# Peptides against a protein of PDB entry 6B4J, part 69

Target 1, 315 residues: chain A of PDB entry 6B4J
Amino acid sequence: DITMQWYQQLQDASMQCVLTFEGLTNSKDSQAKKIKMDLQKAATIPVSQISTIAGSKLKEIFDKIHSLLSGKPVQSGGRSVSVTLNPQGLDFVQYKLAEKFVKQGEEEVASHHEAAFPIAVVASGIWELHPRVGDLILAHLHKKCPYSVPFYPTFKEGMALEDYQRMLGYQVKDSKVEQQDNFLKRMSGMIRLYAAIIQLRWPYGNRQEIHPHGLNHGWRWLAQILNMEPLSDVTATLLFDFLEVCGNALMKQYQVQFWKMLILIKEDYFPRIEAITSSGQMGSFIRLKQFLEKCLQHKDIPVPKGFLTSSFWRS

## One batch from the design tools (peptide; made by RFdiffusion4, then SolubleMPNN)

Design b1_p15_5_s1 (from b1_p15_5, 7 letters changed)
Fold by OpenDDE base, seed 2:
Structure b1_p15_5_s1 (fold): chain B 315 residues (1-315), chain A 15 residues (1-15)
Amino acid sequence: as target 1 above (315 residues)
Amino acid sequence: LPDLPEAETPRPSLS
């Protein structure tokens, strides 16, 4: 399967990256430890500072991340920090930056859906300039949320139940699996971030270039989901999250083909979701139903709440 | 619009 080959290739690249900077991460030297911590902070703090407040602040954050990845010194924690301070510094920073973007999907976007857009536009712009960061974003995303590929991990003979639960994206701590609501909340955040990334371009970049991971991947994702058996609660939740965030962009890009897809979802796939939906899971199901019915009735998908406007970039 | 690769077409085909 081409999808599984792509998944595995990204995971292998991520693992190779980890091995490359293992010397930096495992060093007992005090200077190397200091450099590691400075680089980790320089990579992650700017991402945590992303907000919906002002486009000018978002530009400052972008410029700082890009400068760091370009081997330029940046100010972090009152110190000058550069990836050139260690031979493994660039690989480490790229990995930690990508990990942090996905973590913001898992945490910040999960709690505040509108945060997807400013995070995603920075991630997209960095990906355009630093393709390896984009591949690592996908690797981290796919590992935490296999539904972003999409595929469903299978239980294998001799596998521990906890390991299978982790493969499905569940957090398991002290032999306790997370509650389904918390799991779905985290998965929703990551899917919403992904749906935002594939449609957004950094406005100060070269817009004439093809998006490094654009809306064609959104179409592919939908096609793959529709070719899979629905999962109870998961499919209804994530399909809604995806369409709410990128449905307007897909509609504009694919027009008649998009509407054919939406009709297929409503008429063929939605009954299959209904058939596996329990009475306790009707919330996600009804939300998807109402969204699809409204979109088909109005022949429009609304611009998602929190979408970045021209006024945001002038602030 | 370039035809989406057949591999990206849901089954049944949206043709």
Scores: peptide ipSAE 0.024, ipTM 0.616, DockQ to the pose 0.043
Fold by OpenDDE base, seed 1:
Structure b1_p15_5_s1 (fold): chain B 315 residues (1-315), chain A 15 residues (1-15)
Amino acid sequence: as target 1 above (315 residues)
Amino acid sequence: LPDLPEAETPRPSLS
C-alpha cells in the first residue's frame, strides 16, 4: 500500500531526526541544556504568537521563524539564539517547530476553528522554504491523527489496550482513556489545520512554485476516506471538518469532479455511515448531512469562517 | 464502491 509506505517513510524520517539530535537532548552539560532550551523557545514561541489580528504581525512571525531556520540569529527571551550554537541545533529546531504547528492544531484550532488559517499559511510558507519541516509536520500529524493519512491502526496480538488507544490518537493518562468528545475535538483541530495547509500559500513567497503539499493531497485524502469503511462518529466528524475548511477550495479546483465526489458521499457513503451510527452519535452525522444537503442544494460551498482576506494582509 | 472521479491535474492554488 503506497499510503502506508508513505506513512512509514515519514515516521522513519521523524525517528531518524530524533536520533540525530539525541546528543543535544540527552546532554548533561549545562551549556548544551541552555542551548536546547533557548532553541526550543525560539522555535515554539513565535508559533504560539500566531493570531487572526493582523497580517503585518503574521509576517513578522514568519520572518522570525524563517530567519531561525536559515541559521540567522534571532532574539528570544532577551537572548540572541541561533541554530549554529550546536551542530544538532537545526534538526532539533525543525523537529520542535513541526511539533508545535501540529500542537496548535490539536489545541488552538480545536478550540478556535478560525485559528487554522493563520497557522496554516505560516506552516505552508515555512514548508515551501524548508521541506524537511513539512515532512516533520506530516510525521507529527500522522502520529497524533492517523485519520489525517488516512488509515485505521489495527490491534495486534499481544498489544496493550492503552498502546492501541494511543495509536488511534487517544490520550491515555493514569490508565484513563480520553473522553470521546475531547478526542474528536483534538482530531477535528488537526484535520482542520491540515485542510487549511493544503490550500494556502504564503503571499510573500515565490507563487510560481508548486505548493509543496497542495489540494491534490486533499483529493487523495477524500478518495482514501471513501474507500475505507467508516468509523462510528469519527468519519462523520472529520469528513465534515475537512469539507467545511477546504470544500470551497476543492470545488474551485476540481469543479464537476468535486460535485461527483459529494454526490458519491451522499448516495453511497452516507448509508454506510448511518448503518454504524448509534443514537448517541447522530449529532455528527446530522451535521455532515445538513452541510452536504445545503451545499448540493445551493451548488456552492461557502468560504470557511476565518479565511484570510486581502484586508487581513493589509493590516 | 463506484469508481471515484479521477482528479484533474492540480493547478497551483493561489489561495
Scores: peptide ipSAE 0.019, ipTM 0.586, DockQ to the pose 0.175
Fold by OpenDDE base, seed 3:
Structure b1_p15_5_s1 (fold): chain B 315 residues (1-315), chain A 15 residues (1-15)
Amino acid sequence: as target 1 above (315 residues)
Amino acid sequence: LPDLPEAETPRPSLS
């Protein structure tokens, strides 16, 4: 299975990255600990500052992240910080930056869906200049949300139930599994962020280059979902989230092919979702139904709320 | 499953 091979390769690369900076992370030296904390803050704070307020502020954040990844000194917490402060500094920063982008999907986008777009355009632009950050974004995303691959983790003989729940993307704390609504909320945020990344290009980059992880991956994701058995509540939720965020872009890119896909979803796949949907899960099902019916009736997919306009970039 | 519309198969960009 090529999809599972891709998943495993990204997980292996992420694991190898962790091993490469283990000396920095496990150091008992006071100076090394200080450098680690400074690098971690320099990598993650700019991402947390991403907002829909002004395009100029978003550019400043992008330039700071890019400067840090390029080995240039940046100001963080009133100090000059550079990845050159430690031989493992670049690998550590790339990993922590990628982790933070996915975490913003999991937390910020999960609570505020419109936040997907400014986060995604920065992530896309950084990925274009720093491919390793993009691979690490995918690795973190796939580990937290296997449905972003997509695949469904299977229970293995001898596996603890909690470990299986974690593989499915659930948080398990103090032997308590996360509630389904919170789980789906986090998965939705990550899928929405992913759906935004694959369609957005940093406007100040070389737009003549191919998107490092573009809309063709969105088409692949849909195709793979449709080739899988639906999961109760999960499939209806995430399929809606994905189509709401990137459906307009897919429609513009694939035209008639996209409409054939949407008809296939409505006529063939949607009844399969219905068959596994319990009365308590009708909310996600009905939301997907209404979305599909509206889009097919109007022959249009609306531009998602929060999509960045030319006026945003002039602010 | 019915035939899906044809589109370019994405290749993972592993660096």
Scores: peptide ipSAE 0.021, ipTM 0.597, DockQ to the pose 0.079
Fold by OpenDDE base, seed 5:
Structure b1_p15_5_s1 (fold): chain B 315 residues (1-315), chain A 15 residues (1-15)
Amino acid sequence: as target 1 above (315 residues)
Amino acid sequence: LPDLPEAETPRPSLS
């Protein structure tokens, strides 16, 4: 299967990246440990500072991340930090930066859906300039949220239940699996971040180039989801999250073809979701139903809440 | 609009 080959290729590349910087991560030398910590902070703190407040601040964050990835010194924690301080510094920073973007989907976007857009536009712009960071974003995203691929991990004979739960994207700590609501919240955040990345371009970049992972991947994701059996509660939740965030962009891009897809979702796929939905899961089901019905009735999908306007970039 | 590649087209559920 081509989708599974792509998934595995990205996981292998991510694993090879980890092996490449193992010398930096496992060093007992005090200076190497200091460099590692400084690089980790320089890569991750700017991402945590992304907010919906001002476009000027977002530009400063972008420029700082890009400067770091370009081998330029940046100020972090009152010190000058550069990836040139260690031969493995660039690989380490790219990996940790990508990991942090996905973590912001998992945590920040999960709690504040509007945060998807400023995080995604920075991630998209960095991906355009640093393709390896984009591949590592996908690798981290796919590992934490297999539904972003999409595929459904299967239980294999002899597998521990906890390992299967982790493969499904659940957090398992001290033999306790996370609650379903917390799991779905994290998955929603990651899907919303992904749906934002595929539609956004950094406005200060070279707009003549094709988006490195654009709306065609959104169409592919929908097509793949519709060709799979729905999962109880999961499919209704994530399909809604995806369409709410990128449905307007897909509508504008694919026009009549998008509406054919939406009709197919409503008429053919939605009954399959209904058939597996329990009375306790009616919330996600009803939310998706109402969204689809409203969009089809009005022949429009609203611009998502938190979408970055021209006024944001002037602030 | 040109038709999307077949690999990216969802198969209608045989209901």
Scores: peptide ipSAE 0.023, ipTM 0.622, DockQ to the pose 0.035

Design b1_p15_5_s2 (from b1_p15_5, 6 letters changed)
Fold by OpenDDE base, seed 3:
Structure b1_p15_5_s2 (fold): chain B 315 residues (1-315), chain A 15 residues (1-15)
Amino acid sequence: as target 1 above (315 residues)
Amino acid sequence: LPDLPEATVPRPSLE
């Protein structure tokens, strides 16, 4: 399976990255610990500062992240910080930065869907300049949300139930599994972030270059989802999230092919979702149904709320 | 319900 091979390759690369900076992370030296913490803050704080307030502020954040990844010193916590402070500093920062982008999907976007766009445009722009960060974003995303690949993890003989639940993307703490609503909320945030990344380009970069992970991956994701058996509540939820965020962009890109896909979802895939939807899960199903019906009726998919306009970049 | 054949899912045009 090509999809599973791709998944595994990204996971292997992520694991190898962790091993590469193990010396920095496991060091008992006080100076190394200080450097680690400074680098971690320098990588993650700018991402947490991303907001929908002003394009100028977003540019400052982007420039700071790019400067850090380029080996330039940046100000963090009142100190000058550089990846050159340790031989493993760049690998560590790339990993932690990618992890933080996905975490913002999991947390910030999950709670505030409109936050997907400013986070995604920075992530896309950084990915364009730093491909390794993009691969690590995918690795972190796929690990936390296998439905972003998409695939459904399988229970293996001898596996603990908690480990299987974690593979499915659930958080398990103190032998308590996460509630389904919280699980879906986090998965939704990550899918929405992904759907935003694949359509957005950093406006101050060389936009003539091919998007490093563009809408063709969105089309692939939809095609793969439709060729899989639907998963109860998950498929209806994430399919809606994905289409709400990137449906307009897919419509513009693929035109008639997109509408054929949408009709296929409504006519062929919907009955399969319905067949596995319990009465308690009808909310996600109905939401998807109403969205598809509205889009087909109007022959349009609306621009998602929070989409960045030219006025945002002039602020 | 039978799986949707991959061939029935629209693919991006290479053009």
Scores: peptide ipSAE 0.016, ipTM 0.551, DockQ to the pose 0.052
Fold by OpenDDE base, seed 2:
Structure b1_p15_5_s2 (fold): chain B 315 residues (1-315), chain A 15 residues (1-15)
Amino acid sequence: as target 1 above (315 residues)
Amino acid sequence: LPDLPEATVPRPSLE
């Protein structure tokens, strides 16, 4: 399966990256520890500062991240920090930066859906300039949310139940599995972030180039989902999240093909979701139903709430 | 815009 090969390739690259900077992470030297902490902060703090407030602030954050990845010194915690401070510094920063973008999907976007757009546009712009960061974003995303690939992890003989639950994306702490609502909330955040990344371009970059991971991957994702058996509650939730965030962009890009896809979802796939939906899961089902019906009736998908406008970039 | 290949259109479930 080409999809699983792609998944595995990204995971292997991520694991190789971790092994590459293991010397930095495992060092007992005081200077190396200081460098590690400085690099980690320099990579992650700017991402946490991303907000919906002003385009000018977003540009400052982008420039800082790009400068760091380019081997230039940046100010962090009152100190000058550079990836050149350690031979493993660049690999470490790329990994931690990618991890942090996905973490913002899992946490910030999960709680505030509109946050997807400013985070995604920075991630997209960085990915354009630093492809390895993009691959690592996918690796982190796929590991935390296999539904972003998409695939369903399988239980193997001899596997511990907790390990299987973790493979499905659940958090398991002290032998207690995460509640379904919290799980779906985190998965929703990551899917929404992904759906935003594939449609957004950094406005100060070379927009003449092809998006490094564009809307064609959105089409692929939908096609793959529709060729899989639906999962109870999960499919209805994430399909809605995806279409709400990138449906307008897909509509504009693929026109008639998109509407054929949407009709297929409504007429063929939606009944399959209904067949596996319990009475306690009707919320996600009804939300998807209403969205599909509204879009088909109006022959339009609304621009998602929080979408970045020209006025945002002038602020 | 060029159309996507027909192979990218969803088919009946493989599962």
Scores: peptide ipSAE 0.018, ipTM 0.576, DockQ to the pose 0.035
Fold by OpenDDE base, seed 1:
Parts: C-alpha cells; structure tokens; sequence
Structure b1_p15_5_s2 (fold): chain B 315 residues (1-315), chain A 15 residues (1-15)
C-alpha cells in the first residue's frame, strides 16, 4: 500500500530526526540544557503568537521563524538565539516547530476553527522554504491523527488496549481514555488545519513554485476516505470538517469531478455511514448530511469562515 | 461503494 509506505517513511524520518538531536535533548551539561530551552522557546513561541488580528503581525512571525531556520540569530526571551549554537540545533528546532504547528491544530483550532487559516498559511509558507519542516509536520500530524493519512490503525495480537487507543489518536492518562467528544474535537482541529494547509500559499513567497503539499493531496485524502469503510462518528465528523474548510477550494480546482465526488458521498457513502451510526452519534451524521444537501442544492460550497482576505494582509 | 479509479487519485511522492 503506497499510502502506508508514505506514512511509514515519514514516521521513520521523524524518528531519525529525534535520534539525530538526542545528544542535545539528553545532555546533562548546563549550557546544552540552556541552549535546548532557548531553541525550544524560539521555535514554539512565535507559533503560539499567530492570530487572526493583523497580516503585518503574521508576517513578523513568519520572518522570525524563517530567520531561525535559516541559521540567523533571533531574539527570544530577551536573548539572542541561533540554531548554530549547537550542531543538533537545526534538527531540534525543525522537529519542535513542526510539533508545535500540529499542536496548534490539536488545541487552538480545535477550540477556534477560524484559527486554522493564519496557522496554516504560516505553516505552508515555512514548508515551501523548509521542506523538512513540512515532512515533520506530516509525521506529527499522522501520528496524532491517523485519519489525516488516512488509515485506521489495527489492533495487533498481544497489544495493550491503551496502546491501541493511543494509536487511534486517543489520549490515555492514568489508565483513563479520553472522552469521545474531546477526541473528536482534537481530531477535528488537526483535520481542519491540514485542510487549510493544502489550499493556502504564503502571499510573500515565490508563488510560481508548486505548492509543496497542495490540493492534490486533498483529493487523494477524499478518495482514500471514500474507499475505506466508515468509522462510527469519526468519518462523518472529519469528512464534514475537511469539506467545510477546503471544499470551496476543491470545488474551484476540480469542478465537475468534485461534484461527482459529492454525489458519490451522498448517494453511495451516506448509507454506509448511516448503517454504523448509533442514535447518540446522529448529530455528526446529520450535520454532514445538511452540509452536503445545502451545497448540492445551491451548487456551491461557501468560503470557510476565517478565510484570510485581502484586507487581512493590508492590516 | 465502487472504488474510485486509482488513476484519478494523485499519489504522494515516496521519495
């Protein structure tokens, strides 16, 4: 399976990255610990500062992240920080930056769906300039949300239930699995972030270049989902999240083919979702149904709420 | 559900 090979390659690359900077992370040296903390803050704080307020502020954040990844010194916590402070600094920063982008999907976007767009446009722009960061974003995303690949992790003989639950993307703390609503909320945030990344380009970059992970991956994702058996509550939830965020962009890109896809969802895939939907899960199914019916009726998918306008970039 | 034609599905680069 090509999809699973791709998944595994990204996970392997992520694991190799961790091994590469293990010397920095495991160092007992006080200076190395200080450098690690400074680099971690320099990598993650700018991402946490991303907001929907002003395009100028977003540009400043982007420039700071790009400068850091380019080996230039940046100000962080009142100190000058550079990836050149340690031979493993760049790998560490790339990993932590990628991790933080995915975490913003998991936390910020999960709670505030509109936050997907400013985070995604920065992530896309950084990915364009730093492909390794993009690969690490995918690796983190895929690990936390296997549905972003998409694939469904399988229970293996001898596997602990908790480990299987973690593979499915659930948080398990003190032998307690995360509640389904919280799980779906986090998965939704990550899918929404992904759906935003694949359609957005940093406006101050070289737009002549191909998107490093563009809408073709969105089409692939939809096709793969439709070729899989639906999961109870999960499929209806995430399919809605994905289409709400990138459906307009996919419609513009794929035109008639996209509408055929929506018809296929409504006519062929919905009965399969319904068959595995319990009465307590009907909410997600109904939401997807209503969305698709509205889109098909109007022959349009609305631009998602929070989409970055020209006025945002002039602010 | 009929499988979508593989030829219509972009494949990710494995490299």
Amino acid sequence: as target 1 above (315 residues)
Amino acid sequence: LPDLPEATVPRPSLE
Scores: peptide ipSAE 0.019, ipTM 0.586, DockQ to the pose 0.057
Fold by OpenDDE base, seed 5:
Structure b1_p15_5_s2 (fold): chain B 315 residues (1-315), chain A 15 residues (1-15)
Amino acid sequence: as target 1 above (315 residues)
Amino acid sequence: LPDLPEATVPRPSLE
């Protein structure tokens, strides 16, 4: 399966990256530890500062991240920090930055859906300039949310239940599995972030270039989902999340073909979701149903709430 | 639906 090969290649690249900077992470030297912590903060703090407040602040954050990745010194915690302080510094920063973007999906976007857009536009712009960061974003995303690939991990003979639960994307701590609502919330956040990344371009970059991971991947994702058996509650939830965030962009890009796919979802795939939906899962089911019906009736998908406007970039 | 441009990516087929 080409999809699984792609998944594995990204995971292998991510693992190789970790091995490359192991010297930095495992060092007992006080100076090396200081450098590691400074680099980690320099990579992650700017991402945590991303907000929906002002475009000017978002530009400052972007410029800081790009400067760091370009080997320039940046101010972090009152100190000058550069990836050149250690030969493994760049690999470490790229990995931690990518990890932090995905973490903002599972935490910030999960709680505040509108946060997907400012995070995604920065991630997209950084990906355009630093392709390795993009690959690492995918690797982290795929590992935490296999539904973003998409594929469904399978239980293998001899596998521990906890390991299987982790493969499915659940958090397991002290032999306690995460509650289903919290799990779905985190998965929703990551899918929404992904759906935002594939449609957004950094407005201050070279927009003549092709998006490094654009809407064609959104089309692929939908095609793959529709060719898989639905999962109870999961499919209805994530399909809604995806379409709510990037449905308008897909409609504009693919026009008649998009509507053919949406009809296929409503007429052929939605009954399959219904067949596996329990009475306790009707919320996600009804939400998807109402969304599809409204979109088909109006022949339009609304621009998602939180979409960045021209006024945002002037602030 | 109006006559609009088609996608280069093929329509998904259910299997």
Scores: peptide ipSAE 0.020, ipTM 0.616, DockQ to the pose 0.075

Design b1_p15_5_s3 (from b1_p15_5, 5 letters changed)
Fold by OpenDDE base, seed 2:
Parts: C-alpha cells; structure tokens; sequence
Structure b1_p15_5_s3 (fold): chain B 315 residues (1-315), chain A 15 residues (1-15)
C-alpha cells in the first residue's frame, strides 16, 4: 500500500530526527539545557503569536521563523538565539516548529476555525523554504490524526486497549479515554489546518514554483476517503471540515472533475455514511448533507470564513 | 496543477 508506505516513511524520518537531537534533549549540562529551552521558545513562541489581526505582523513572524531556520540569530526572551549554538540545534528546532504548527491545529483551530488560514499560510511558506519542516508537519499530523493520511488504525492481537485508542487519535489520561466530542473537535482542527495548508501560498515567496504539498493532495485525500468504508461520526465530520475549508479551491482548480467528485460523494458515498449513522450522530450527518445539497444546488462552494484577502495583506 | 484523469473520479484510487 503506497499510502501506508508514505505514512511509515514520514514516521521513520520523524523518529530519526528525534534520535539525532537526543544529545541536546537528554543533556544534564546547564548550558545545554539553557540552549535547548531558548531554541524551543524561539521555535514555538512565534507560531503562538500568529493571529488574524494584520498581514504585516504575520510577515514579521514568518521572517523570524525563517531567520531562525536559516541559522541567523533571532531575539527570543530578550536573548540572541541561534540554531548554531548546538550541533543538534537545527534538527531540534525543525522538529519543535513542526510539532507546534500541528498543535495549533489541534488547539487553536479546533476552538477558532478561522485561525486555520493565517497559521496555514505561514506553515506553507516555511515548508516551501524548508522542506524538512513540511515532512515533519506531516509526520506529526499523521500521528495525531491518522484520518489526515487517511487510514484507520487496526487493533492487533495483544495490544492494550489504551494504546489502540491512542493510535486512533484519542487522548487517554488516567485510564480514561477522551470524550468523543472533544476528540472530533481536535481532529477537525487538524484537518482544517491541513486543508488550508494545501491551498495557500506565502504571498512574498516565489509563487511560480509548484506548491510543495498542494491541492493534488486534497484530491488524493478525497479519493482515498471514498475508497474506505465510512467511520461512524468521524467521516461525516471530517469530510465536511475538509470541504468547507478547501472545497472552493478544489472547485476552482479541478472544475468539472471536482463536481463529478462531489456528485459521487452525494449519490454513492453519502448513503453509506447514513447507513452507519446513529440517531445520536445526526448532527454531523445533517451538516454534511446540507452543505452538499447547497453546493450542488448553487453550483458553487463558498469561500471559507476567515480566508485571507488582499486587504489582510495590506494591513 | 494539471487536470487529473477522469478515471480518478469514476473510481477514486491512489494506485
């Protein structure tokens, strides 16, 4: 399976990255600990500062992240910080930065869907300049949200139930599994972030080049989902999230092909979702239904709320 | 991006 090979390759790369900077993370030396913390803050704080307020501020954040990844010193916490302070500094920063982008999907986008766009455009721009960060973003995303691949993890003989639940993307704390609503909220945030990344280009980069992980991956994702049996509540939720965020972009890119796909979803796949939807899960089902019907009726998919406009970049 | 083959829509597959 090509999809599973791709998944595994990304996970292996991520694991290898962790191994490469173990010296930095496990060091008991006070100076190494200081460097680690400074690098971690320098990598993650700018991402947390991303907002929908002004394009100029977003550019400043981007420039800071890019400078850090380029080996230039940046100001963080009142100190000059550089990845050159430790031989493992760059690998560590790339990993932590990628992790933080996915974390913003899991937390910020989950709570505020519009936040997907400014986070995604920065992530896309950084990915264009630093491909390894992009691979690590995918690795983190796929591990936390296997539905972003997509695949459904399977229970193996001898596996602990908690480990299986974690593989499915659930948080398990003190032998208590996360509530389904919270789980879906987090998964939604990550899918929405991903759907935004694949369609956005950093406006100050070389837009003549091919997107490093563009809309073709959106098409692939949809195709793969349609080839899988629907999962109760999950499929209806995430399919809606994905189409709401990137459906307009897919429509513009693929035109008639996109509409054929949408009709296939409505006529062939949607009944399969319905067949596995319980009365308590009708909310996500109805939301997807109404979205599909509206789009097909109007022959249009609306631009998602929070989409970045020219006016945003002039602010 | 180039257009994808119609076959992808008729039978969505990665292979």
Amino acid sequence: as target 1 above (315 residues)
Amino acid sequence: LPDLPDAVVERPSLE
Scores: peptide ipSAE 0.020, ipTM 0.611, DockQ to the pose 0.055
Fold by OpenDDE base, seed 5:
Structure b1_p15_5_s3 (fold): chain B 315 residues (1-315), chain A 15 residues (1-15)
Amino acid sequence: as target 1 above (315 residues)
Amino acid sequence: LPDLPDAVVERPSLE
């Protein structure tokens, strides 16, 4: 399966990256530890500062991240920090930055759906300039949310239940698996972030180049989902999340072909979701149903709430 | 219904 090969290649690349900077992460030297912590903060704090408040602030954050990745010194925690402070500094920063973007999906976007757009536009812009960061974003995303690939991990003989739960994307702490609602919330956040990334371009970039991971991957994701058996509650939830965030963009891009796909979802795939939906899972089912019916009736998908406008960039 | 062709999955048509 081409999809699974792609998944594995990204995971392998991520693993190799970790091995590359192991010297930095495992160092017992006080100076090396200091450098590591400074680099980690420099990579992650700017991402945590991303907000919907002002475009000018978002640009400052972007410029700081790009400067750091370009080997320039940046101010972090009152100190000058550069990836050149250690031979493994760049690899480490790229990995931690990518990890942090995905973490903002599972935490910030999960709680505040509108946050997907400012995070995604920065991620997309950084990806355009630093392709390795993009690959690492995918690797982290796929590992935490296999449904973003998409594939459904299977239980293998001899596998521990906890390991299987983790493969499915659940958090397991002290032999306790997270609640289903929390799990779905985190998965939703990551899918929404992904759906935003594939449609957004950093407005201050070249923009004439092809999107490094554009809407064609959104089409691929939908096609792959439709070719899979639905998973109870998960498929209805994430399909809605995806379409709510990037459905308008897909409609504009693919026009008649998109509507053919949406009809296919409503007429052929949705009944399959219904067949596996229990009475306790009707919330996600009904939400998807209402969304599909409304979109088909109006022949339109609304621009998602939180979509960045020209006024945002002027602020 | 037939599965979407792999070609459509990887190369979406705009037509």
Scores: peptide ipSAE 0.020, ipTM 0.627, DockQ to the pose 0.067; fails the geometry check
Fold by OpenDDE base, seed 1:
Structure b1_p15_5_s3 (fold): chain B 315 residues (1-315), chain A 15 residues (1-15)
Amino acid sequence: as target 1 above (315 residues)
Amino acid sequence: LPDLPDAVVERPSLE
């Protein structure tokens, strides 16, 4: 399976990255610990500062992240910080930065769907300049949300139930599995972030270059989902999230093919979702139904709320 | 469901 090979390659690269900077992370030296903390803050704080307020501020954040990844000193917490402070500094920063982008999907986007767009445009722009960060974003995303690949993790003989639950993307704390609503909320945030990344380009980059992980991956994702058996509640939720965020972009890009796909979803795939939907899960199902019906009726998918306009970039 | 051809998955035609 090509999809599973791709998944495994990204996970292997991520694991190898962790091993590469293990010397920095496991060091008992006080100076190394200080450097680690400074680098971690320098990598993650700018991402947390991303907001929907002003394009100018977003540019400043982007420039700071890019400068850090380029080996230039940046100001963080009143200190000058550079990846050159440790031989493993760049690998560590790339990993932590990628992790933070996915965390913003899991947390910020999960609670505020509109936040997907400013986070995604920065992530896309950084990915264009730093492909390794992009691969690590995918690795983190895939591990936390296997449905972003997509694939369904399987229970293996001898596996603990809680480990299987974690593989499915659930948080398990003190032998208690996460509530389904919280799980779906986090998964939704990550899928929405991904759907935003694949359609957005940093406006101050070289626009002539191909998107590093563009809408073709969105098409692939949809095709793969449709070739899989639906999961109760999960499929209806995430399919809606994905289409709400990137459906307009896919429509513009693939036109007639997109509408054929949407009809296939409504006529063939949707009944399969219905067949596995319990009475307690009707909310997600109904939401997807209404969305599909509205889009097919109007022959249009609306631009998602929070989409960055020209006025945002002039702010 | 007709399996979407792998070709559609890997090489979506751009309209």
Scores: peptide ipSAE 0.020, ipTM 0.614, DockQ to the pose 0.072
Fold by OpenDDE base, seed 4:
Structure b1_p15_5_s3 (fold): chain B 315 residues (1-315), chain A 15 residues (1-15)
Amino acid sequence: as target 1 above (315 residues)
Amino acid sequence: LPDLPDAVVERPSLE
């Protein structure tokens, strides 16, 4: 199918990227190792510095990342670092940067939902200028969270249980599978980051251009989810996460069409979620229920907590 | 973004 083809294409591109910089990553040369570490730090540290504190700081971080990706030297760890230091430097930095954005969804956003917006606006802006980084973000996101595609990985004959669990997005360490609550927390963070990316534009770019991965992908995601059987606990959790973050933007963009979709979710799809929800999973179910009922009653989706305003950009 | 057809809302499908 077209969705799986898209998924596979992105995974293949990601794998090819890894192969392109294999010389840099596998080198035993001391200078190459130093360059690798410097490039890795230059790519990842700015992303870790993203915060909700000030728009001016976000601009500084964005400019630094963009400069690095543009082949300009940047200061990192007290040294001048450039992707031109190695022939595989750009590919390596693009890959590590994309990986770090997804990791911030998995970790930072998972723990602090409001962090999705400053991370996402930087990611969106970088994606606009560097499409390959965007593709790699999707590749990393899809691999860690197949529900972001969305698709449900299937158990294949002869597959080890641990491998199947990893395909589902679980972490398996020392033959111990991740606890369900931690799993859902990580998945939530990644979905929230994705939902933020598709609606945000870097305010200092050319906003007249089409978003490289915009709200139409939000609509696509919802349509695909609704076309699939719900998964226990997972669907209720992630559908809520997605709608809480980008529901307001979808409402503004699609208006009457969005409300028809929301009614479809409440009337046709939600009962299917209920049918597979156990007593121990009622938390996610009730949260989604209350959200849908409130939104339909008020004919409004609230602006998500942490949404970036004009005042943020003036700080 | 352009408006999507009502058919997409009534019967969402990608495949």
Scores: peptide ipSAE 0.021, ipTM 0.609, DockQ to the pose 0.053

